# Ledger of designs, part 52: peptides against a protein of PDB entry 9GMZ

Target 1, 343 residues: chain A of PDB entry 9GMZ
Amino acid sequence: TGFPLELLTRPATERLAYFENYTVAHPRLKEVYEILMRTIAEPAGASFIFVYGASGVGKTTLRLRVEQKLTELALPKLESDRARVPVVGIEAIAPESRYFNWKEYYTRALITLEEPLIDHKFDYGVRGISRDNFGKINVESKVVAPALRRALENALIHRHPDVFFVDEAQHFGKVASGYKLQDQLDCLKSLANMTGILHCLLGTYELLTFRNLSGQLSRRSVDIHFRRYCADSPEDVQAFKSVLLTFQQHLPLAETPNLVDHWEYFYERTLGCIGTLKDWLKRVLSDALDREATTITLKDLQKRALSVAQCQKMFKEIQEGERQLSETEADVQNLRSALGLGA

## One batch from the design tools (peptide; aimed at target 1 T23 A25 A239)

Design b2_p21_7 (made by RFdiffusion4)
Pose (drawn by RFdiffusion4):
Structure b2_p21_7 (pose): chain A 343 residues (1-343), chain P 21 residues (1-21)
Amino acid sequence: as target 1 above (343 residues)
Amino acid sequence: IEELAEEIAAENWPPIHHPPP
């Protein structure tokens, strides 16, 4: 397999768009996708899905793919329920203030729930907020956050989404004190419990500070780790080389450059994160198409790679996250002993 | 490696469409 040969006659813009739209279902992403889809299809009391992963591992692409896949299920279902949004997805806003702005979060979440059949919803539940009949949801600045949240709860319970996505969930950790971390997630737990809607939280390893704050949160959450490829296990190395080979075969050029020979350098500057690898390859391809190069040289790769210091910070954070998420038989035995079960 | 790359390529996902800004 490979890129369509017809693209060679087409201008560089078509090649670049093709490579941008190209995706690879590498084993780690496939496994994480399968776990996430299975868990969304049947939450069974869980009110959170935590998706931990390093920067550039593909959390956003996973969210988008699962959103598109779930939207397919909604079309047959729509014949039964004319007013139902299958998936709602938003991004956590990093606040300018010291603490996360819950009013703005509620405002944006309610805005994202706009539908053409707004007549079906009628009143949201509290005065002061309504659509301006121009397709935009208008909220009043005098409307307080408790009333806006109540309106969001009513809207969510009415629409009943399959899953609620909060991309970049590490921004929830912006707090004004050292004790508000548990409350920041308890508010979202209460919202999810009352609305009966699973809230899937995606973020980097900084989200691990939101892992196990309380036993209630521990039971109301499901942990999904989007591990990067590690050089320690040969199988992961084989998979990383294989992803490079698929990219080598699928980037549009006159002749396919050799990338497996330089796999060590790629791993050095990407740490196994597939998104970081694709971004680098797309940048190099764009640089090469400017000069109409027939192949990719090592010099081109080095020109637009990542700095050593940046990769050192990436690895430090990744090591800390993998150390915190590691699970061993020793932990299982310790828990068994402390539980008094024995063996 | 080549066998694994062929398997991965056979399972690749279709294009993912991004919403407008």

Design b2_p21_7_s1 (made by RFdiffusion4, then SolubleMPNN; from b2_p21_7, 6 letters changed)
Fold by OpenDDE base, seed 1:
Structure b2_p21_7_s1 (fold): chain B 343 residues (1-343), chain A 21 residues (1-21)
Amino acid sequence: as target 1 above (343 residues)
Amino acid sequence: VEELAKEIDAENWPPLVRPPP
């Protein structure tokens, strides 16, 4: 079923907002969603979930869908437990300096955890943390990172979220030295252990560096690879074409554009990443709506496409990540062979 | 392709309401 035809009579802003809010439930997103939801429900003693994949594969969309579902499932319980928050999600920010800003991380986590108008005022036991007249958390500049950490630990214990999401978690790894990376992992591990809250780190293949640095984290982590669609897989090509067909039907334009016939060009400029595809189509749709165009043409697509040089850079980053994962699979096979476990 | 597109479309996931910033 396509977009609601009534949108054709609506302002360009509403037409664009429809497409922005529309999510294609593509096979890989659904698969990873089901794995992640199951892992959150039954962590089996895991303290961490790592979700890694290419930039623009759709990790943020995955997070937001899981947050939505966990919130929906928790609503009946929140009536009885007004202190509970079902899920907390933050985005890690790239450090402006050679050091990760833990103070900012803890502040953002506290703000996000307490933004729901929770009638139950929690005392963080930290001077310089207050609620404003709207119930929002205010953190004074004088509050130091260790105090913010204790406040976050207490808040997480009190609010008992089913999971704590950290999106763009590769930004923890953007530190000048390996020892500082270990200290950051130990900090996160300590936070998870002290609170008993499951942490889910979503990020690029740079998260594999985190997995490899801590043999202790590997024993307490679940790994979820959010793969792109690969052109060498007939099934993946069919899925990618089906995503294009679905987007084609959900573009609020008077004439349905033929995206599927250009699938190779879409693949070339997205590398099989559906988030990249959606963002490209949003830009093209915005341009088409601004011109009051009836459809999208190949020229409109070309105007907003990533350059070949950008795609080549992104593809090298993907290939390196996929290579690191294939080495891990080979290590498993070598281990099985060395154990005399048949192929 | 068309069958899978129908399956994808049938999932009809509710809009992602971004919490207001």
Scores: peptide ipSAE 0.290, ipTM 0.821, DockQ to the pose 0.824
OpenDDE base, seeds 2, 3, 4, 5: peptide ipSAE 0.270, 0.029, 0.039, 0.282; ipTM 0.824, 0.682, 0.706, 0.831; seed 3 fails the geometry check

Design b2_p21_7_s2 (made by RFdiffusion4, then SolubleMPNN; from b2_p21_7, 7 letters changed)
Fold by OpenDDE base, seed 2:
Structure b2_p21_7_s2 (fold): chain B 343 residues (1-343), chain A 21 residues (1-21)
Amino acid sequence: as target 1 above (343 residues)
Amino acid sequence: IQELAEQIDSENWPPLIRPPP
């Protein structure tokens, strides 16, 4: 099975949109999706879920799929409970300053909680928060961060999402000294505790720093490692080749390109990260459609590939993250051994 | 490889509804 053949007669914009919207349910994405969905359904007293993995592994795709599924599952209940929002997802913005902009964070979270389809006007109890005629929240510049926090706490309690997603959550860690990072984690922990809403932080391996800073967060967190495919694993290589085969069948081109024969080159330039692979193929497809090309060539791929220097930098960041996780697993084993729990 | 590709494709995940910007 491949793309609908009717797409070959459709505009380039529609052909590109098909591929953009197509999601390969690759084994690791499916595995992490099932773990995350189960953990959201049964948090077992956890206040946090940490999803960490390489940049371009597919964390945003995971989030969007979970958001879609939680929305679908909530639809029958939303007819009776018009105040409920099934899920909230925001992206943490990199601070322009040495200080995390909590005002911006709370504002974005409030705006996201107020989908235009929510007929139920909630009073935030905060002066300077208004709704336009379309239901869009407007926050006046005079509203201070503590007031926005109270508004968000009240909104989260009233809307009662199954989970609050924060994508690119490593951006919380880019702030000042270890003490200020602890204060930020305590702020997030307090928000989760005050609202009773499960928080899921998605990000790079820099999120491991958050886990290590708070022994109290570690007691109330579930950790999910979204691993890349590794070339030293035959099963991972097989999965990666199967993803390439799936993508080649879903490129809306007149002639199916042979991506699988170039799997080593794709692996070299993606490091086993399927999001990086999809973004690469999207750029190449766009170029091919602009030229009205019947297929894509190795030369077309090379034109849009990440440089070796970019891949080397990304690989060092991945190796450091994987090393930190391996050490944590070894520390758990050492702790078990020290407790007299057999290996 | 083909069997796994068929399994991956058979999951038939609906298009991602991007939240409105």
Scores: peptide ipSAE 0.366, ipTM 0.860, DockQ to the pose 0.804
OpenDDE base, seeds 1, 3, 4, 5: peptide ipSAE 0.102, 0.356, 0.124, 0.046; ipTM 0.746, 0.857, 0.736, 0.647; seed 5 fails the geometry check

Design b2_p21_7_s3 (made by RFdiffusion4, then SolubleMPNN; from b2_p21_7, 7 letters changed)
Fold by OpenDDE base, seed 2:
Structure b2_p21_7_s3 (fold): chain B 343 residues (1-343), chain A 21 residues (1-21)
Amino acid sequence: as target 1 above (343 residues)
Amino acid sequence: VEALAQEIDAENWPPLVRPPP
């Protein structure tokens, strides 16, 4: 079933919003969603989940869908336990400085955890944390990072989310090298251990650096690889074409564009990343709506496509990440062989 | 392709309301 035909009579803003809010449940997203939901439900003593994959693969869509589902599943219980928050999600920001701003991280986490709609007042045990008249958390500038950490630990314990999401988690790794990166990992590990809250770090393949630095985290982590679609796999090509077919049906235009016939061009400029594809189509749809166009043409697509140079750069970053994973799989196989467990 | 597209569409994932930034 395509988009609601009544959208053709609605303002361009509503038509665009429909497409923005539409989520294609593509096979890789569904697979990773099911694995992630299962792992959150049954962490088996894990303190961390690592979700890694290419930029634009759809990790943020995955996070938001899991957050929505965990919230939906918690609603009946939230009536009885008004202190509980089902899920908390933040985005790690790349700091402008050479130092990770833990104060900002803890402040953002506290603000996200303590939504104004939470009727239950919590005392953070920290001076200089207050709520405004709208219930929004205010953190005074004098509050130091160790105090904010304790406030967050107490809030996480009290609110007891099923998971704490950190999107763009590779940003933890960019700021610190060697010992400093270990200290950041130990900080996150300590937060997870002190609160008993499962942490899910979503990021690019740069997140694999965290896995390699801590043999202790590896024992307490679950790894989820959010793969792109690969053109060398007939099944992946079929899935990618099916995603294009679904998107063309959900573009709120008078004439359905034939995206599937251009699948190779879409693949070339997205590298099999559905988030990149959606963002591209969104830009093209916006341009089409601004022109009151009845459809999208190949020329419209070309105007908003990533350059070949951008795609080549992104592809090198993907290949390096995929290589590191393949090496890890080979290392496991070599270890099994060396242990006499067989291939 | 078409059968998988129908399956994908049949999942009927509710709209992701992004919280306002």
Scores: peptide ipSAE 0.377, ipTM 0.862, DockQ to the pose 0.835
OpenDDE base, seeds 1, 3, 4, 5: peptide ipSAE 0.030, 0.033, 0.094, 0.285; ipTM 0.705, 0.671, 0.722, 0.824

Design b2_p21_7_s4 (made by RFdiffusion4, then SolubleMPNN; from b2_p21_7 with E6Q E7Q A9D H17V H18R)
Fold by OpenDDE base, seed 4:
Structure b2_p21_7_s4 (fold): chain B 343 residues (1-343), chain A 21 residues (1-21)
Amino acid sequence: as target 1 above (343 residues)
Amino acid sequence: IEELAQQIDAENWPPIVRPPP
C-alpha cells in the first residue's frame, strides 16, 4: 500500500505534509514503543525512564507516537476529569550560555502542560502566572526559577500525567563550570519525587553519563536503548531495506523511485538511523516537488546527502556510545561470572 | 524485504504532526 494517489493532484505543500506526517513503524521503533508503553503503564516504582540512542534514530517520533497513544487512551476519562492531562512532552533546549536555563525549562513545561483545551482553572500559587481568556498560560518575566518550579510541581500534581517526557535531555548535562551534573540530576529527581510523576528522558548516548553519576537514579530508572540498524546484521540490513521500500511507496510522486537498489548509499549516509533517512528524503522530496519532478534520482539524493565528513563525525559519536554500552554489558557479565551466575 | 515492508505498512500508525519548534 502506498500514498493516496489523490495527492498527485494536490499542492506541493500538501504532498510534502503527507510525507512529513507519515510514520514508518519499523521493527526497532515498534519494539521500543512497546517497551516504553509497558513501562509507562507499569513503572514498578521507577521514577525515571531513560531512552537513549544515536541522533536521528527516531526518539522524537517515538515520543510523539506515545503521546498520541496515551492521549487516545485517556480521552474517555478526560470527559469526566477535566483537570487531568494524560501526557506532557517538552524538548530541552540547548543553552546559549554555559548554563542550563531552568527558568525557560519550567516555563515551557508549564505552557505545554496547560493546553487551551483544559477548562479547569488552576491557581499555580505563583504571582505572575495567569491564564488568558483562551486558557493559555502567560508567565511574566519577573517570575523566578524557584517559583516556576513550584508552579510546575503543583501543575504536575494537579494534572497528574502518566508521564512527563523530556526530549534532547542530554542538554541537562550542560552545566556551569564548577556545578556538578549530579546537582541537575538531584533537581530532576526531586521534581519526580515531589510530584509522583514518572519522567522519561530521551536523548543521545550522553544520557549514559546521567545513569553512571547517580546511583540513586539507577535504582529508580528503567533504561531503553533505541538501537540503530547495523550493517553487520543481516536482519538489520533487511529491516533497513524494508524501510526504504516503505518510504519509496509513500513518496507522493508520479513515478515510484527505486530507493532499495541504493540501500548501501542510504546506509552510508544515515548510519542506519531512520530519522536521518526520513529527513534526507523529505529534503529531496521538497526539491523534487519544487521542480515539479515525476520522480527522484540518485543525483537528487546526492545533492541533499550529509557529507562524508559529517557521517564520519556522527559515526564516531555512535561508536563511542555503543562502546560504553558494550563495556557496561561486559562489566555486568564479568560481575555475573564472578558471582557464579554464569555467562 | 517485501513481506517486512507489508508488515510495516500494516501497522498503519496515525500521522504524527510535529509541533513547530
Scores: peptide ipSAE 0.436, ipTM 0.894, DockQ to the pose 0.771
OpenDDE base, seeds 1, 2, 3, 5: peptide ipSAE 0.425, 0.420, 0.404, 0.420; ipTM 0.894, 0.893, 0.886, 0.890

Design b2_p21_8 (made by RFdiffusion4)
Pose (drawn by RFdiffusion4):
Structure b2_p21_8 (pose): chain A 343 residues (1-343), chain P 21 residues (1-21)
Amino acid sequence: as target 1 above (343 residues)
Amino acid sequence: SFAEQVEELLETLPFDAEVEL
């Protein structure tokens, strides 16, 4: 398999768009996708899905793909319920203040729930907010956060989304003190419990500070780790080389450059994160198409790679996250002994 | 039923290429 040969006659813009739209279902992403879909299809009391992963591992692409896939299920379902959004997805806003702005979060979440059939919803529940009949949801600055949240709860319970996505969930950790971390997630827990809607939280390894704050949160959450490819296990190395081969075969050029020979350098400047690899390859392809190069040289790769210091920081954070998420037989035995079960 | 529908969707992945080992 490979890129369509017809693209050679097309201008560089078509080649670049093709490579941008190209995706690879590498095993780690496939497994994480399968787990996430299975968990969304049947939460069974869980009110959170935590998707931990390093920067550039593909959390956002996963969210977008699962959103598209779930939207497909909604079309047959729509014949039964005319007013139902299948998936709602937003991004956590990093606040300028010391603490996360819950009023702005509620405002954006309610805005994202705009539909053309707004007549079906009628009143949101509290005065002071309504659509301006121009397709935009208008909220008043005098409306307080408890009333806005109540309106969001009512809107969510009415629309009943399958899953609620909060991309970049590490921004929830912006707090004014050292004790507000548990409350920051308890508010979202209460919202999810009352609305009966699973809240899937995606973020980097900084999200691990939101892991196990309380037993209630521990039970109301499901952990999904989007592990990067590690050089320690030969199977992961084989998979990383294989991803490079797929990219080598699928980037549009006159002749396919050799990338497996330089797999060590790629791993050195990507740490196995597939998104970081594709961003680098796309940048190099764009640089090469400017000069109409027929192949990719090592010099081109080195020109637009990542700095050593940046990769050192990436690895430090990744090591800390993998150390915190590691699970061994020793932990299982310790828990068995402490529980008094034995063996 | 909904879970079965999701399992059916999982037979076809929304990706352009799959890496097999």

Design b2_p21_8_s2 (made by RFdiffusion4, then SolubleMPNN; from b2_p21_8 with F2L E11K T12N A17S E18I)
Fold by OpenDDE base, seed 1:
Structure b2_p21_8_s2 (fold): chain B 343 residues (1-343), chain A 21 residues (1-21)
Amino acid sequence: as target 1 above (343 residues)
Amino acid sequence: SLAEQVEELLKNLPFDSIVEL
């Protein structure tokens, strides 16, 4: 099964949009999705979920698909509970300064939670927060971070989402000292505790630093490792090739390109990260459509590939993250051995 | 039940199919 052949007669924008919207159900995405959905349904007293993995592994895709699914499942209940929001998801922005901008975070969270289409308007009890003529939240520049926090706490309590997603959550960690990192975690912990809302933080392996700093968060957190595909695993190589085969069939081009035969080159330039692969193929497809090309060549791929230097940098970041996780697994084994428990 | 809720949550994955090699 491939793309609808009628797309070949459609504008380049529709052909590109088809590929952009296509989300391969690859094994690691399915696994992490199932764990995440189960954990959201049965948090068992957890206040946090940490989803960590390589940049470009597909964490944002996972989030968006979970948000979609939770919204779809909630639709019948939202007819009776017009105040409820089933899920809220934001992306944490990298601070322009040495300090995380909590005011900006709370503002974006509040704007996202308080979508204009919500019929039941809520009073935040904060002066300088209003709705425009379109029902969009407007926050005056004079509103301070503690007031925005209270507004967000009240909004989260009133809207009672099943989960609050924060993507790129490693940006909370971009603080000049470990003490400030703890303060950020304590702030998030307090928000989760005050609202009773489950928080899911998605990020790179830098998110592990957060997990390790708070023994109290560790007791109330669920960890989900979104692994890349590894070339040393035959099963992972097979899954990666199956993803290439799937993308090959779903590139809306007149001639099906042979991506699978170039799997090693795709692996070299993506490090087994499917998001990186999809973004690469999207760029190459866009270039091919702009040229009215019938297919994609290796030369077209090379033109949009990440440089070897970029791949080497990303690989070092991955190796450090995977090392930290392996040390944690070894610590568990050492603890079991020290307790006289069999491995 | 919790089990039924989990089954409903896992029903109809919000993903497109993979072609197995």
Scores: peptide ipSAE 0.323, ipTM 0.822, DockQ to the pose 0.627
OpenDDE base, seeds 2, 3, 4, 5: peptide ipSAE 0.322, 0.295, 0.258, 0.319; ipTM 0.820, 0.804, 0.755, 0.808

Design b2_p21_8_s3 (made by RFdiffusion4, then SolubleMPNN; from b2_p21_8, 7 letters changed)
Fold by OpenDDE base, seed 2:
Structure b2_p21_8_s3 (fold): chain B 343 residues (1-343), chain A 21 residues (1-21)
Amino acid sequence: as target 1 above (343 residues)
Amino acid sequence: SLVKQVEELLKNLPFDSIVEL
């Protein structure tokens, strides 16, 4: 089934919003979603989940859909426990300075955790944290990072989310010497331990650096690799073509474009990353709607494609991440062999 | 059990369909 045909008579904004909200249930997204939901429900003493994969693979989409689902599942219980927040999700911001801004991180986490619709007011025990008349958290500039941390710890304990999501979590690592990176990991570990809240860090393959820094984190973490589709796998090519077929049926245009026949070009410019593909198609759809076009052409696609140079850079970053994982898998096999366990 | 609840939850994906080729 394609898009609702009534959309063709609707404003361009509504047509675009339909496509933006449409989420193809592609095999890798389903797989990672299932593993993530199971791990959140039964963390088995894990304090961390690491979800890593290429930029534009769909990690943010995964997060948002898990947040939506956890919220939906909590609704019947939230009527009886008005203090509970089912899930918290934030994006880690790249520091403008050489140092990660923990004050900003804690402030954003508190603001996100303390939605205005939460009837149950919590006292943070910290001077300079208040609520406005709309229930929005205000943090005075004088409040220091250690006080904000204590406020967040208390709020997380009181609200007891099933998981705390941090998207773009590679931003914790980008600027620090190995020592400073360890300190940041120890801060996150301490927050998870003090609150008893499971943390899910989503990010690029730069998150693999966090696994190597602490053998204690590795013992209390679950790793989830969100793989791209690979052109050397017939199954992955078929899945990628099925995604293109689904998107072409769900572009709210009068004439269905043939995306599938151009699958190699889509693959070349997305590297098998479905988020990159969707964002490309959104830009092209927006342009088509602005022109009141009946369809999209290869020429329209080419205007909004990533450059070959951008794709080459992205591919190099992917290959390095995939290589590091392959080496880790080989090290496990070598360890098993050395222990007299079969490969 | 939590497992059974998760299994029931996994039946209703928060995703739209995919058309398989």
Scores: peptide ipSAE 0.244, ipTM 0.728, DockQ to the pose 0.666
OpenDDE base, seeds 1, 3, 4, 5: peptide ipSAE 0.032, 0.152, 0.035, 0.165; ipTM 0.510, 0.694, 0.520, 0.702; seed 1 fails the geometry check

Design b2_p21_8_s4 (made by RFdiffusion4, then SolubleMPNN; from b2_p21_8, 6 letters changed)
Fold by OpenDDE base, seed 5:
Structure b2_p21_8_s4 (fold): chain B 343 residues (1-343), chain A 21 residues (1-21)
Amino acid sequence: as target 1 above (343 residues)
Amino acid sequence: SLVEEVEELLKNLPFDAIVEL
């Protein structure tokens, strides 16, 4: 029940690609996936989904697998509705300046929504947006952000995705001096309301600031906490060890490395974040394949580990996010008690 | 039904198996 043994005779690129494509169905990923898929199917009047958790917990992996699944489920309907796009996903870029570039955001969203594979040409009604001979969108530099917004609104209405994903969405919080984060949220809220498209924002615990800023957004949002594994929970430790065992069996090497016996070291350098773990193992596997090694050693792991200083920084950011959530849970309990509903 | 649509969406997880300890 490991990797296909035939991979040992294949090129290093194929061996690495196998491991890169392997996505362990760990408990937290399954849980968040189920909640997310149910919420996409039944938004119940929600306009937003917030998926927040530690950096490297696996949010991008979750997004990509949901995008894949929604695409697969839509394929039979896309034969009859050639205009429809089942799902669209973008990554928010950190602005080089302290100003969120809405023009860049709308341009990237349009380019992603209007992939060359879409046979149905749509006229955006905006001068300076065109398709080349390959169907690729070209946006002229003269096109202003309000025009790009209208083009995106029209494209989203016409393509009607079940959800619009924005990964690294904490970058919306990078507002220029004098702008309120509320204005960014109002802009996103307006886009969701004008198009009728459900938005899913994935990001770090910095997304909690978005939840707290608008009592109107909170009524129209679903929150999904993608938790890390905690070393103080026996169940979480068992799940983390099971992930290590799974990766151990799916590293395409001649000799199976013993990862499980080093679980504490893996936990120390990943903080219970499976994405961080997988990315670490990818780097170590790549190094092993480059030197034609038969296995991975503890020294190979140590060479590609995050530094203690990096882990300490990441852990402080996690603790602050987890604290804010715990305070919110306590506030809910206090509110319920004050209302006479009990704890 | 709404339940059937959710069940269909959740059918066949897009993940690889976990090996349990």
Scores: peptide ipSAE 0.311, ipTM 0.770, DockQ to the pose 0.603
OpenDDE base, seeds 1, 2, 3, 4: peptide ipSAE 0.282, 0.293, 0.310, 0.305; ipTM 0.762, 0.781, 0.793, 0.762

## One batch from the design tools (peptide; aimed at target 1 A25 P27)

Design b2_p22_1 (made by RFdiffusion4)
Pose (drawn by RFdiffusion4):
Structure b2_p22_1 (pose): chain A 343 residues (1-343), chain P 22 residues (1-22)
Amino acid sequence: as target 1 above (343 residues)
Amino acid sequence: ATEVPGAVPPENTEYAELRAAV
């Protein structure tokens, strides 16, 4: 397989768009996707899905793909329920203040729930907020956060989304003190419990500070680790080389450059993160298409790679996250012994 | 999405399953 040969006659813009729209279902992403879809289809009391992963591992692409896939299920379902949004997805806003702005979060979440059939919803539940009949949801600055949250809860319980996505969930950790970390997530827990809607939280390894704050949160959450490819296990190396081969075969050029020969350097400047690899490859392809190059040279790859210091910070954070998420038989034995079960 | 065949080491979930059972 490979890129369509017709693209050679087309201008560089078509090649670049093709490569941008190209995706690879590498094993780690496939497994994580399967687990996430299975868990969304049947939460069974869980109120959170944590998707831990390094920067550039593909959390956002996973969210977009699962959103698109779930939207497909909604079309047959719509014949039964006219007013139902299948998936709602938003991004956590990094606040300018010391603490996360819950009022702005509620405002954006309610805004994202705009639908053309707004007549079906009627009143949101609290005065002071309504659509301006121009397709935009208007909220009043005098409306307080408890009333806005109540309106969001009513809107969510009316629409009943399958899953609620909060991309970049590490921004929830912006607090004004050292003790507000548990409350920051308890608020979202209460919202999810009352609305009966699973809140899937995606973020980098900084989200691990939101892991196990309390037993209640421990039970109300499901951990999904989007692990990067590690050079330690030969199977992961084989998979990383294989991804490079797929990219080598699928980037539009006159002749396919050799990328497997330079797999070590790629791993050195990507740490196995597939998104970081594709971004680098797309940048190099864009640089090459400017000069109409027929192949990719190592010099081109080196020109637009990542700095050593940046990769050192990436690896340090990844090592800390993998250390915190590691599970061994020793932990299972310790838990067994402490539980008094034995063996 | 183009699929890439291969296998990867599984992660251990026995501790989390045991804790949830309790």

Design b2_p22_1_s1 (made by RFdiffusion4, then SolubleMPNN; from b2_p22_1, 11 letters changed; failed a check: too like the target's own chain)
Amino acid sequence: PVEVPGTLPKENREVQNLRRAL

Design b2_p22_1_s2 (made by RFdiffusion4, then SolubleMPNN; from b2_p22_1, 11 letters changed; failed a check: too like the target's own chain)
Amino acid sequence: PVEVPGTLPKELTEKQNLRRAL

Design b2_p22_1_s3 (made by RFdiffusion4, then SolubleMPNN; from b2_p22_1, 14 letters changed; failed a check: too like the target's own chain)
Amino acid sequence: PVEVEGTLPKRDTRVQNLRSAL

Design b2_p22_1_s4 (made by RFdiffusion4, then SolubleMPNN; from b2_p22_1, 11 letters changed; failed a check: too like the target's own chain)
Amino acid sequence: PVEVEGTLPAENTEVQNLRRAL

